Peptides against a protein of PDB entry 4Z63. Designs and how they scored, part 313

Target 1, 334 residues: chain A of PDB entry 4Z63
Amino acid sequence: LCLGMNDLTGNIPEDLFHLKRLNLLGIQENRLSGSLSREIRNLSSLVRLDVSWNLFSGEIPDVFDELPQLKFFLGQTNGFIGGIPKSLANSPSLNLLNLRNNSLSGRLMLNCTAMIALNSLDLGTNRFNGRLPENLPDCKRLKNVNLARNTFHGQVPESFKNFESLSYFSLSNSSLANISSALGILQHCKNLTTLVLTLNFHGEALPDDSSLHFEKLKVLVVANCRLTGSMPRWLSSSNELQLLDLSWNRLTGAIPSWIGDFKALFYLDLSNNSFTGEIPKSLTKLESLTSRNISVNEPSPDFPFFMKRNESARALQYNQIFGFPPTIELGHNN

## One batch from the design tools (peptide; made by RFdiffusion4, then SolubleMPNN)

Design b2_p29_6_s1 (from b2_p29_6, 13 letters changed)
Fold by OpenDDE base, seed 3:
Structure b2_p29_6_s1 (fold): chain B 334 residues (1-334), chain A 29 residues (1-29)
Amino acid sequence: as target 1 above (334 residues)
Amino acid sequence: SSSSYITSSDTSEAEERRKEALKFLEELE
């Protein structure tokens, strides 16, 4: 049953929960309000539940143990409070969980040993606190992770060295500390292609350790961290780099010539730093900017990107990396 | 633009409007 993108109001009719053969319930992008009924438990054949973009409030019901076929739960952009229900945090069938932009709180706890099918997790823009869950690498299929805009004080867990499934990782604005440790750990994630760390590591030094290596890194965003240091030499080995944003830091020194050697680099923002010297001539030879053939069909993160102009300005949403226009921004340097 | 930066920690305008509507409803309850 697909009732998304309508003007439906009120709560879900109780009679809907008598549909025991229902595989898909999509009621997204409506004005449905109140609590999400516990009677969802009666939908024992449910594979996909999309309640996103509504006005739901209260706690998410702890009924997911009665939904053994549920693969997709989308609840983003609601007013859900409390934690992740225990049955949801232990779901062996769940492939995708999206609860972005809610009011969920407390410590983030997932039983990754039980969540054997989880491949995409979006919990961005919630009120989770405490530390990053050390056991996330135990989710052996977890590829896409957005935990941005939560209050995860401390460092990236050492256990993330073993996060082999991780491909897309967003931690922007999560009160993280120790960028040197974070990069030192995350370099071991051999499948990591996208890393977004904006609004963390306040005033720290960007490490220039030649031992750091991100072989498959395509997207690196570490903006607005007030980072000190220079352009890191280790980044020159990330030959697949497509997008780099290091804007709004305190980086100094010259922009190195190797920045123009990235064949796939189509978006570069180094603005609002303290770089000096000449603009590398190699930037004029970026193949991605001279040829129209950007491979638009590459896998992208499941979480959205936002271009934010200032703290008070509206953010522009980009659902795909290739949605960004080809850009070289070097403004507001010394 | 020179004054912008990329983040993953924001919401769309449409999402903000819905959140405002939600807040209003919560205040009425």
Scores: peptide ipSAE 0.445, ipTM 0.849, DockQ to the pose 0.507
Fold by OpenDDE base, seed 2:
Structure b2_p29_6_s1 (fold): chain B 334 residues (1-334), chain A 29 residues (1-29)
Amino acid sequence: as target 1 above (334 residues)
Amino acid sequence: SSSSYITSSDTSEAEERRKEALKFLEELE
């Protein structure tokens, strides 16, 4: 049943939950309000539940043990409160969980040993607190992780060295500390292609450790961290780099010539730093900007990106990396 | 834009409007 993109109001009729053969319920992009009924437990054949972009409130019901076929739960952009229900945190069938932009709180706890099918997790823009879950790497299929804009604290867990499934990781504005440790850990994530760390590590030094290596890194965003240091030499080995944003930091020194050697680099923002010297001539020869069409068909993160102009300005949403225009921004380095 | 930066921690205008609407409804209850 697909009822999305309407002007439906009120709550879901109770009789709808008697549809025991229902595989898909999509009621997204409405004005549905109140609590999400516990009676969703009666939808025992449910594979996909999309309640996103509504006005739902209250706690998410702890009934997911009665939904053994549920693969997709989309509840982003609601008013859900409380934690992730125990049955949801233990779901062996769930592939995708999107609860971005809610009011979920408490310690983030997932039983990753039980969540054997989880491949995409979006819990960005919630009120989770405490430390990052150390057991996330136990989610052996978890590829896409957005935990941005939560009240996490501390460092990236050491256990993330074993996060082999991780490809897309966003932790923007999550009060993370110790960028050196974070990068030292995350370099072991051999499948990591996208790393977004904007608004963390405030005032720390960007490590220039030549031993750091991100083999498959395509997207690195570490903007507005007030980071000190220079352009990191270790980044030169990330030959697949497509997008680099290090804007709004306190980076110094010269922009190195190797920045122009990235054949796929189409977006470079080094603005609002303290770089000195000449603009590398190699930047004028970037193949991605001169001769090659960027493959628009490459896999992208499931979480959205935002271009933030000013604190008061509305952010522009980008659903794909290749939605960003080809850009070289080197301004405001004086 | 030299005055912009990329993040994954923001919300769309539409999402913000929905949040405001939710707050309004909660205040009416």
Scores: peptide ipSAE 0.450, ipTM 0.848, DockQ to the pose 0.508
Fold by OpenDDE base, seed 4:
Structure b2_p29_6_s1 (fold): chain B 334 residues (1-334), chain A 29 residues (1-29)
Amino acid sequence: as target 1 above (334 residues)
Amino acid sequence: SSSSYITSSDTSEAEERRKEALKFLEELE
């Protein structure tokens, strides 16, 4: 049943929960309000539940043990409060969980040993606090993780060295500390292609350790961290780099010539730093900017990107990396 | 724009409007 993108108001009719053979319920992009009914438990054949972009409030009901076929739960952009219910945090069937832009709070706890099918997790823009869950690497299929705009104090857990499934990781604006440790850990994520760390590590030094290596890194965004140091030499070995944003830091020194050797680099923002010297001539030879054949069909993160000027300005949303225009921004370097 | 940066921690205008509507409802309760 697909009733999305309407102007439906009120609660879900209780009679809808009698549809025991229903595989797909999509009621997204409406004005549905109140609590999400516990009677969802009656939808025992449910594979996909999309309640996103509504006005739902209250706690998410703890009924997911009665939904053994549920693969997709989309609840982003609601007013859900409380934590992730225990049955949801233990779901062996769940492939994708999206609860971005809610008011969920407390410690983030997932039973990753039980969540054997989880491949995408979006919990960005909530009120989770405490530390990052150390057991996330136990989610052996977890590829896409957005935990941005929560309050995860401390460092990236050492256990993330074993996060082999991780490909897309967003931790923007999550009160993280120790960028050296974070990068030292995350370099072991062999499948990591996208790393977004904007608005963390305030005033720390960007490590220039030649032992750091991100083999599959395509997208690195570490903007607005007030980071000190220079362009990191270790980044030169990330031959697949497509997008680099290190803007709004306190980086110094010259822009190195190797920045123009990235064959796939189409977006470079080094603006609002303290870089000195000449613009490398190699930037004029970026193949991605000279050739029209940008492969548009590459896998992208499930979480959106935003281009933001300031805290009060409206952010422009980009759903795909290739939605960004080919860009070289070197402005506002002193 | 030279004055912008990329983040993954923001919301769309449409999402912000919905959150404002939710806050308004919470204030009325």
Scores: peptide ipSAE 0.458, ipTM 0.853, DockQ to the pose 0.479
Fold by OpenDDE base, seed 5:
Structure b2_p29_6_s1 (fold): chain B 334 residues (1-334), chain A 29 residues (1-29)
Amino acid sequence: as target 1 above (334 residues)
Amino acid sequence: SSSSYITSSDTSEAEERRKEALKFLEELE
């Protein structure tokens, strides 16, 4: 049953929950309000539940133990409060959980040993507090993780050295500290291709440790952290780099010539730093900017990117990395 | 533009409006 993209109001009729053979319920992009009914438990054949972009409030009902076939739960952009219910946090069938842009709170707890099928987790823009859950690497299929805009004070857990499934990781604006430790841990994530760390590590030094290596890194965004230091030499070994944003930091020194050796680099923002010297001539020879053969079919993160101009301006949403225009920004280096 | 940066923590205009609407409803309850 697909009723999305309408002007439906009120609550879901109770009789809808008698549909025991229903595999798909999509009621997204409406004005549905009130609590999400516990009677969703009656939808025992449900594979996909999309309640996103509504006015739902209250706690998410703890009925997911009665939904053994549920693979997709989309609840982003609602008013859900409380925590992730225990049955949801233990779901062995769930592949994708998206609860971004809600009011969920407390400590983030997932039973990753039970969540054997979880491959995508989006909990960005909530009110979770405490530390990053140390057991996330136990979610052995977890590839996409967005935890941005939560209050995860502290450091990246040491356990994330074992996060082999991790490919796309977003932690923007989560009050993280110790960038040296974070990078030192995350370099062990062999499948990591996208790392977004904007608005963290306030005033720290960007490490220039040659022992750091991100073999498969394609997207690195560490903007607006007031980071000190220089262009990190370890980044030169990330030969697959496509997008680099280090803007709005306090980085100094020269822009190194190796920045132009990245064959796939189509987006570079080093603006609003303190770089000095000459613009490397190698930047004028970037193959990605001179040739049309950008392979558009590369996998992208499930979470969106946003380009923000200022604190008050509305951000532009980009759902794909290749949605960004080919860019070289080197402006405002004082 | 030279005055922008990339993040994953913000919402679109539509999402912000929705969030504001939700906040308004919470204030009415």
Scores: peptide ipSAE 0.387, ipTM 0.787, DockQ to the pose 0.476

Design b2_p29_6_s2 (from b2_p29_6, 19 letters changed)
Fold by OpenDDE base, seed 4:
Structure b2_p29_6_s2 (fold): chain B 334 residues (1-334), chain A 29 residues (1-29)
Amino acid sequence: as target 1 above (334 residues)
Amino acid sequence: SSSSWVDSSDDSEALERKAAALAALAAAA
């Protein structure tokens, strides 16, 4: 049943929960309000539940043990409060959990040993507090993780050295500290392609440790951290780099010539730093700026990217990393 | 009190909007 993208109001009719053979319930992009009914437990054949972009409130019901086939739960952009229900945090069937842009709070707790199918986790823009859950690497299929805009104080857990499934990781604006430790840990994530750390590590030094290596790194975004230091030499070994944003830091020194050696680099933002010297001539050799069709056929993360051209403009949503126009931003350097 | 639903456009996914970063810098100043 797909009723998304309407102006439906009120609550879900209770009779809908008698549909025991229902595999898909999509009621997203409506004005549905109140609590999400516990009677969703009666939808025992449910594979996909999309309640996103509504006015739901209260706690998410703890009924996911009665939904043994549920693979997709989309609840983003609601008013949900409380924590992740125990049955949801233990779901062996769940592949994707999206609860972004809610009011969920407390410590983030997932039973990753039970969540054997979890591939994508979006909990961005919530009120989770405490530390990052050390057991996330136990979610052996967890590839995409957005935890941005939460209050995860402290450092990236040492256990994340073992996060082999991790490909996309956003921790933007999460009150993280110790960028040196974070990078030192995350370099062990062999499948890491996208790393976003914007609005963390305030005033720290960007490490220039030649021992750091990110083999598969395609997207690095570490903007607005007030980071000191220079362009890190270790980044030159990330030959697959496609997008680099280090804007709004306090980086100094020259922009190195090796920045033009990235064959796939199509988006570079080094603006609002304190870089000096000449613009590297090697930037004119970026194949991405000269070739019309860089179809990088890589699986896009399930999480979109946003770019604003100006403060008044609506952000352009890019569902694929490759949707970004070729860009070089070097403005506001001294 | 109208719960100002923060437009999903303010969901700083991977590329946090430069604007959200600017706002955070402005709030810290």
Scores: peptide ipSAE 0.020, ipTM 0.564, DockQ to the pose 0.045; fails the geometry check
Fold by OpenDDE base, seed 2:
Structure b2_p29_6_s2 (fold): chain B 334 residues (1-334), chain A 29 residues (1-29)
Amino acid sequence: as target 1 above (334 residues)
Amino acid sequence: SSSSWVDSSDDSEALERKAAALAALAAAA
């Protein structure tokens, strides 16, 4: 049953919960309000639940033990409060959990040893606090993780060295500290292609440890951290790099010539730093900037990058990395 | 419908699209 993209108001009719054979319930993009009924437990055949973009409030009901086939739960953009229900945090069937842009709070706790099917987790823009959950790498299929815009503190857990499934990771604006430790840990994530760390590590030094290596890194965004240091030499080994944003830092020194050796680099933002010297001639030879046919064979993460060209300007939301025009931003360097 | 909580500046839409792509892959598997 798909009732999304309407102007439906009020609560879900109770009779809807009598549909025990229902595999898909989509009621997203409405004006549904009140608590999400615990009677969703009656939908024992449910594979997909989409309640996103509504006015739901209260706690998410702890009934997911009665939904043994549930693979997809989308609840983004609601007013949900409390934590992740225990039954949801222990779901062996769940592949995708999206609860972005809610008012969820407390410590983030997931039983990753039970969540054997979880491949995507979006909990961005919530009120989670405490430390990053050390057991996330125990979610052996977890590829996509958004934890941006939460009130985490401390460093990336050492256990994330074992996060082999991790491909896409956003921790933007989550009050994290110790970028050296974070990069030292995350380099062990051999499948990591996208790393977003914007608005963390305030005023720290960007490590220039040549032993750091991100083999499959395609997207690196570490903007607005006030980071000190220079262009990191270790990045030169990331031959698959497509997008680099180090804007709004305090990076100094020259832009190195190896930045032009990235054959797939189509977006470079080094703006609002303190870089000096000449623009490397190698940048003018980037095939990706000159050739319209970037045959990017692999679906790059469609991360919406917010390009804030001016502090006063609304950030332009780019929903697809490929939607970025080939761009070199070197403005506002001193 | 715009909920008043829409943080339109979230890197999460891409993760949502990837999540959707992964969901599609997971639904196809």
Scores: peptide ipSAE 0.018, ipTM 0.589, DockQ to the pose 0.048
Fold by OpenDDE base, seed 1:
Structure b2_p29_6_s2 (fold): chain B 334 residues (1-334), chain A 29 residues (1-29)
Amino acid sequence: as target 1 above (334 residues)
Amino acid sequence: SSSSWVDSSDDSEALERKAAALAALAAAA
């Protein structure tokens, strides 16, 4: 049953929960309000539940033990409070959990040993506090993790050295400290392609340790950290780099010539730093900047991108890869 | 109609969203 993108108001009719054969319930992008009914437990055949972009409030009901086939739960952009229900945190069937942009709070706890199918986790823009869950690497299929805009004080756990499944990781604006430790740990994530660490590590030095190596890194975003130092030499070994954003830092020195050796680099933002010297001529040789047709053929991450084009504009959910034009931003360097 | 639960318009959030969006676009590239 798909009822998304309407102006539906109020609660879900109770009679809907008598549909024991229902595999898909999509009621996203409505004005549904109140608590998410516990009677969802009656939907024992449910594979996909999408309640995203509503006005739901209260705690998420702890009934996921009665949903043994549930693979997809999308609840982003609601007013949910409390924690992740125990039954949800122990779901062996769940592949994707998206609860981004809610008011969930407390310690983030997932039983990763039980969550054997979890591939994608979006808990960005919540009120989770404490430390990053040390047991996330025990989620052996967990590939995509967004934990941005939570209050995870401290450092990246040492256990993340063993996070072999990790491909996409966003920790932006999560009050993280010790960038040297974070990078030193995350370099061991052999499948890591996307790393977003914006708005952390305030005023720290960007490590220039030649021992750091990110073999499969395509995207590195470490903007607005007030980082000191220079362009890190270790990054030159990330031959698959497509996007680099180090904007709004305090990086100094010259932009190195090796920045133009990245054959796939289509987006470079080094703006609002203290870089000096000449613009490397090698940047003019970036094939990706000259070829308009970077066909982004890789599957879009399951997470919608929210781009605010204007400060006053509502965050638009972009389900489609907006082809960012090839971009070099070097502005506001002194 | 978009829910009233909009991501906060904090500049920090806008930057985070931009970063995440760009990262995911590039990862899909």
Scores: peptide ipSAE 0.022, ipTM 0.625, DockQ to the pose 0.032; fails the geometry check
Fold by OpenDDE base, seed 5:
Parts: sequence; structure tokens; C-alpha cells
Structure b2_p29_6_s2 (fold): chain B 334 residues (1-334), chain A 29 residues (1-29)
Amino acid sequence: as target 1 above (334 residues)
Amino acid sequence: SSSSWVDSSDDSEALERKAAALAALAAAA
């Protein structure tokens, strides 16, 4: 049953919960309000639940043990409060959990040893606090993780050295500290292609450690951190780099010539730094800027990227990284 | 490839915080 993209108001009718054979309930993009009924437990055949973009409030009901077939739960952009229900945090069937842009709070806890099917987790823009969950790497299929815009104090856990499944990771604006430790840990994530760390590590030095290596890194965004230092030499070994944003830092020195050696680099933002010297001639030789055919054959993260073109402009949401136009931004480096 | 710009109106607070952070950086410069 798909009733999304309407002007439906009030609660879900109780009679809907008598549909025991229902595999898909999509009621997204409405004005549905009140608590999400515990009677969802009666939908024992449910595979997909989409209640996103509504006015739901209260706690998410702890009934997911009665939904053994549930693979997809989308609840982004609601008013949900409390934590992740225990039955949801222990779901062996769940592949995708999206609860972005809610009011969920407390310590983030997932039973990753039970969540054997979880491959995508979006909990961005919530009120989670405390430390990042050390057991997150125990979610052995977890590929896509958005935890941006929460209040995770401290450092990236050492256990994330073992996060082999991790491909897309966003921790933007999460009060993280110690960029040197974070990069030193995350370099061990051999499948990591997308790393977004914007609005963390305030005033720290960007490490220029030649021992750092990100083999499969395609997207690096570390903007608005007030980072000091220079363009990091370790980044030159990330031959697959497609998007680099280091804007709004305090980086100094010359823009190195090796930045033009990235054959796939189509988006570069180094604006609002303190770079000096000449623009490398190698930047004018970037094949990706001259060739119209950006091969969009790579999987994009499930979480959106937000980009502002102008300070006064609304940030534009990109659902796909490859939707960015070829761009070089080097402004405001005086 | 049609870049579907979805104006996520409800991420307004987060966008406002990013805007405020950008504005604060611009005002401190």
C-alpha cells in the first residue's frame, strides 16, 4: 500500500493494521501526526515501512520483534523522541534504517552482532550524545553510515580499524576531536570511498604524515574545521580521488602540482584558506574537467550531501555525489 | 543525468547552523 505524497492528516486508521499480508506500507510525505501506533506489530508480513516526511511524534514503538520480515524502515524527517527501540536495535532482518532528522536522544546503542543484515544506517541530525558506539564494526555488512549532526564527543574508536565493510561515512558536525587519530584509524577501512568530516576537529592541525594511506578514497570532505597546516602529502597516493573539499580552513603554503595528477578529480574546493603561490598548471590538464563524460558507474551513498554555492544561498541537497558539476573553487585565499 | 535538487525544507535548522557557521566565519574574517 503506497499512500505517499498526499495531504493525509491525523493518525493511521486502526483498520489498516488488520492487513496481516501487507508487505509494503508507504505513507511518506504526508501530514500524519501523533504517535506511531504499536499496532504496526500486527503487520507481521511487512518488508518495507516508510513513514518518512510526516509529523509523527513520541517514541518509536518497541514492536520490531513481531516484524521478522522487515528489511527497510524509513522514518526520516519526523518528531520521534527517545532512543532506538531494543527490538529494532536487535533486528536480524533489517537492511536499511533511516531515522535522519528526528529528535532521538541518549546514547546510541545497536546490537551489531544481532543486526546481521544491516547495510545502511542513517541517524544524521538527531540528539544522540556520548561516544560513537565501539561495536559498530561488528555490523559486518554495514556499508553506509551517516551519524552527522549528533553530539558524539571524543575520538573515533580504535575498533573502527576493523570496520572492513565501511564504504560511506559521514560524521559532519558531531563534535569530534583528534583528526590525526581519526585518519590514522580510518585508513584501515580498506573499502572506504567516501569520508565526510566537516565541522569537526576545530583548530587542529591537518596531519601531513606520509604513512597515512587511503587506497580507495574517492570523496574527501573536511570543510569548516579551521584546520592548520598544508595540503597533506599522504592524499597524493589516493589515485581514485574524485571530490576534494578542504574549504573554510586555515591551510597555508602552495597548492601542490600533484593535485593535477588525479585523473578522476572533477570537484575541487580549496576556497577560504590561506594558500599562497601560483595556481598549478597541472590543474588545467585535469581530464575530468575537459571530458564531458563523467562515468557515473559508482555507487553513491544513501545519505545526501549539502553544498552551498554562495554564503547567502540555501544549501542544495545532492542525493548523488556524481550530481556535482565539474568545479574548481580556489577563491578567498588571500 | 538530471540532478534532482530536493529542497529539503526541514533540514532548515541544520542548513541554518551551517549558514550561521559560515556567516560567523565570514564576520570573523
Scores: peptide ipSAE 0.010, ipTM 0.526, DockQ to the pose 0.043

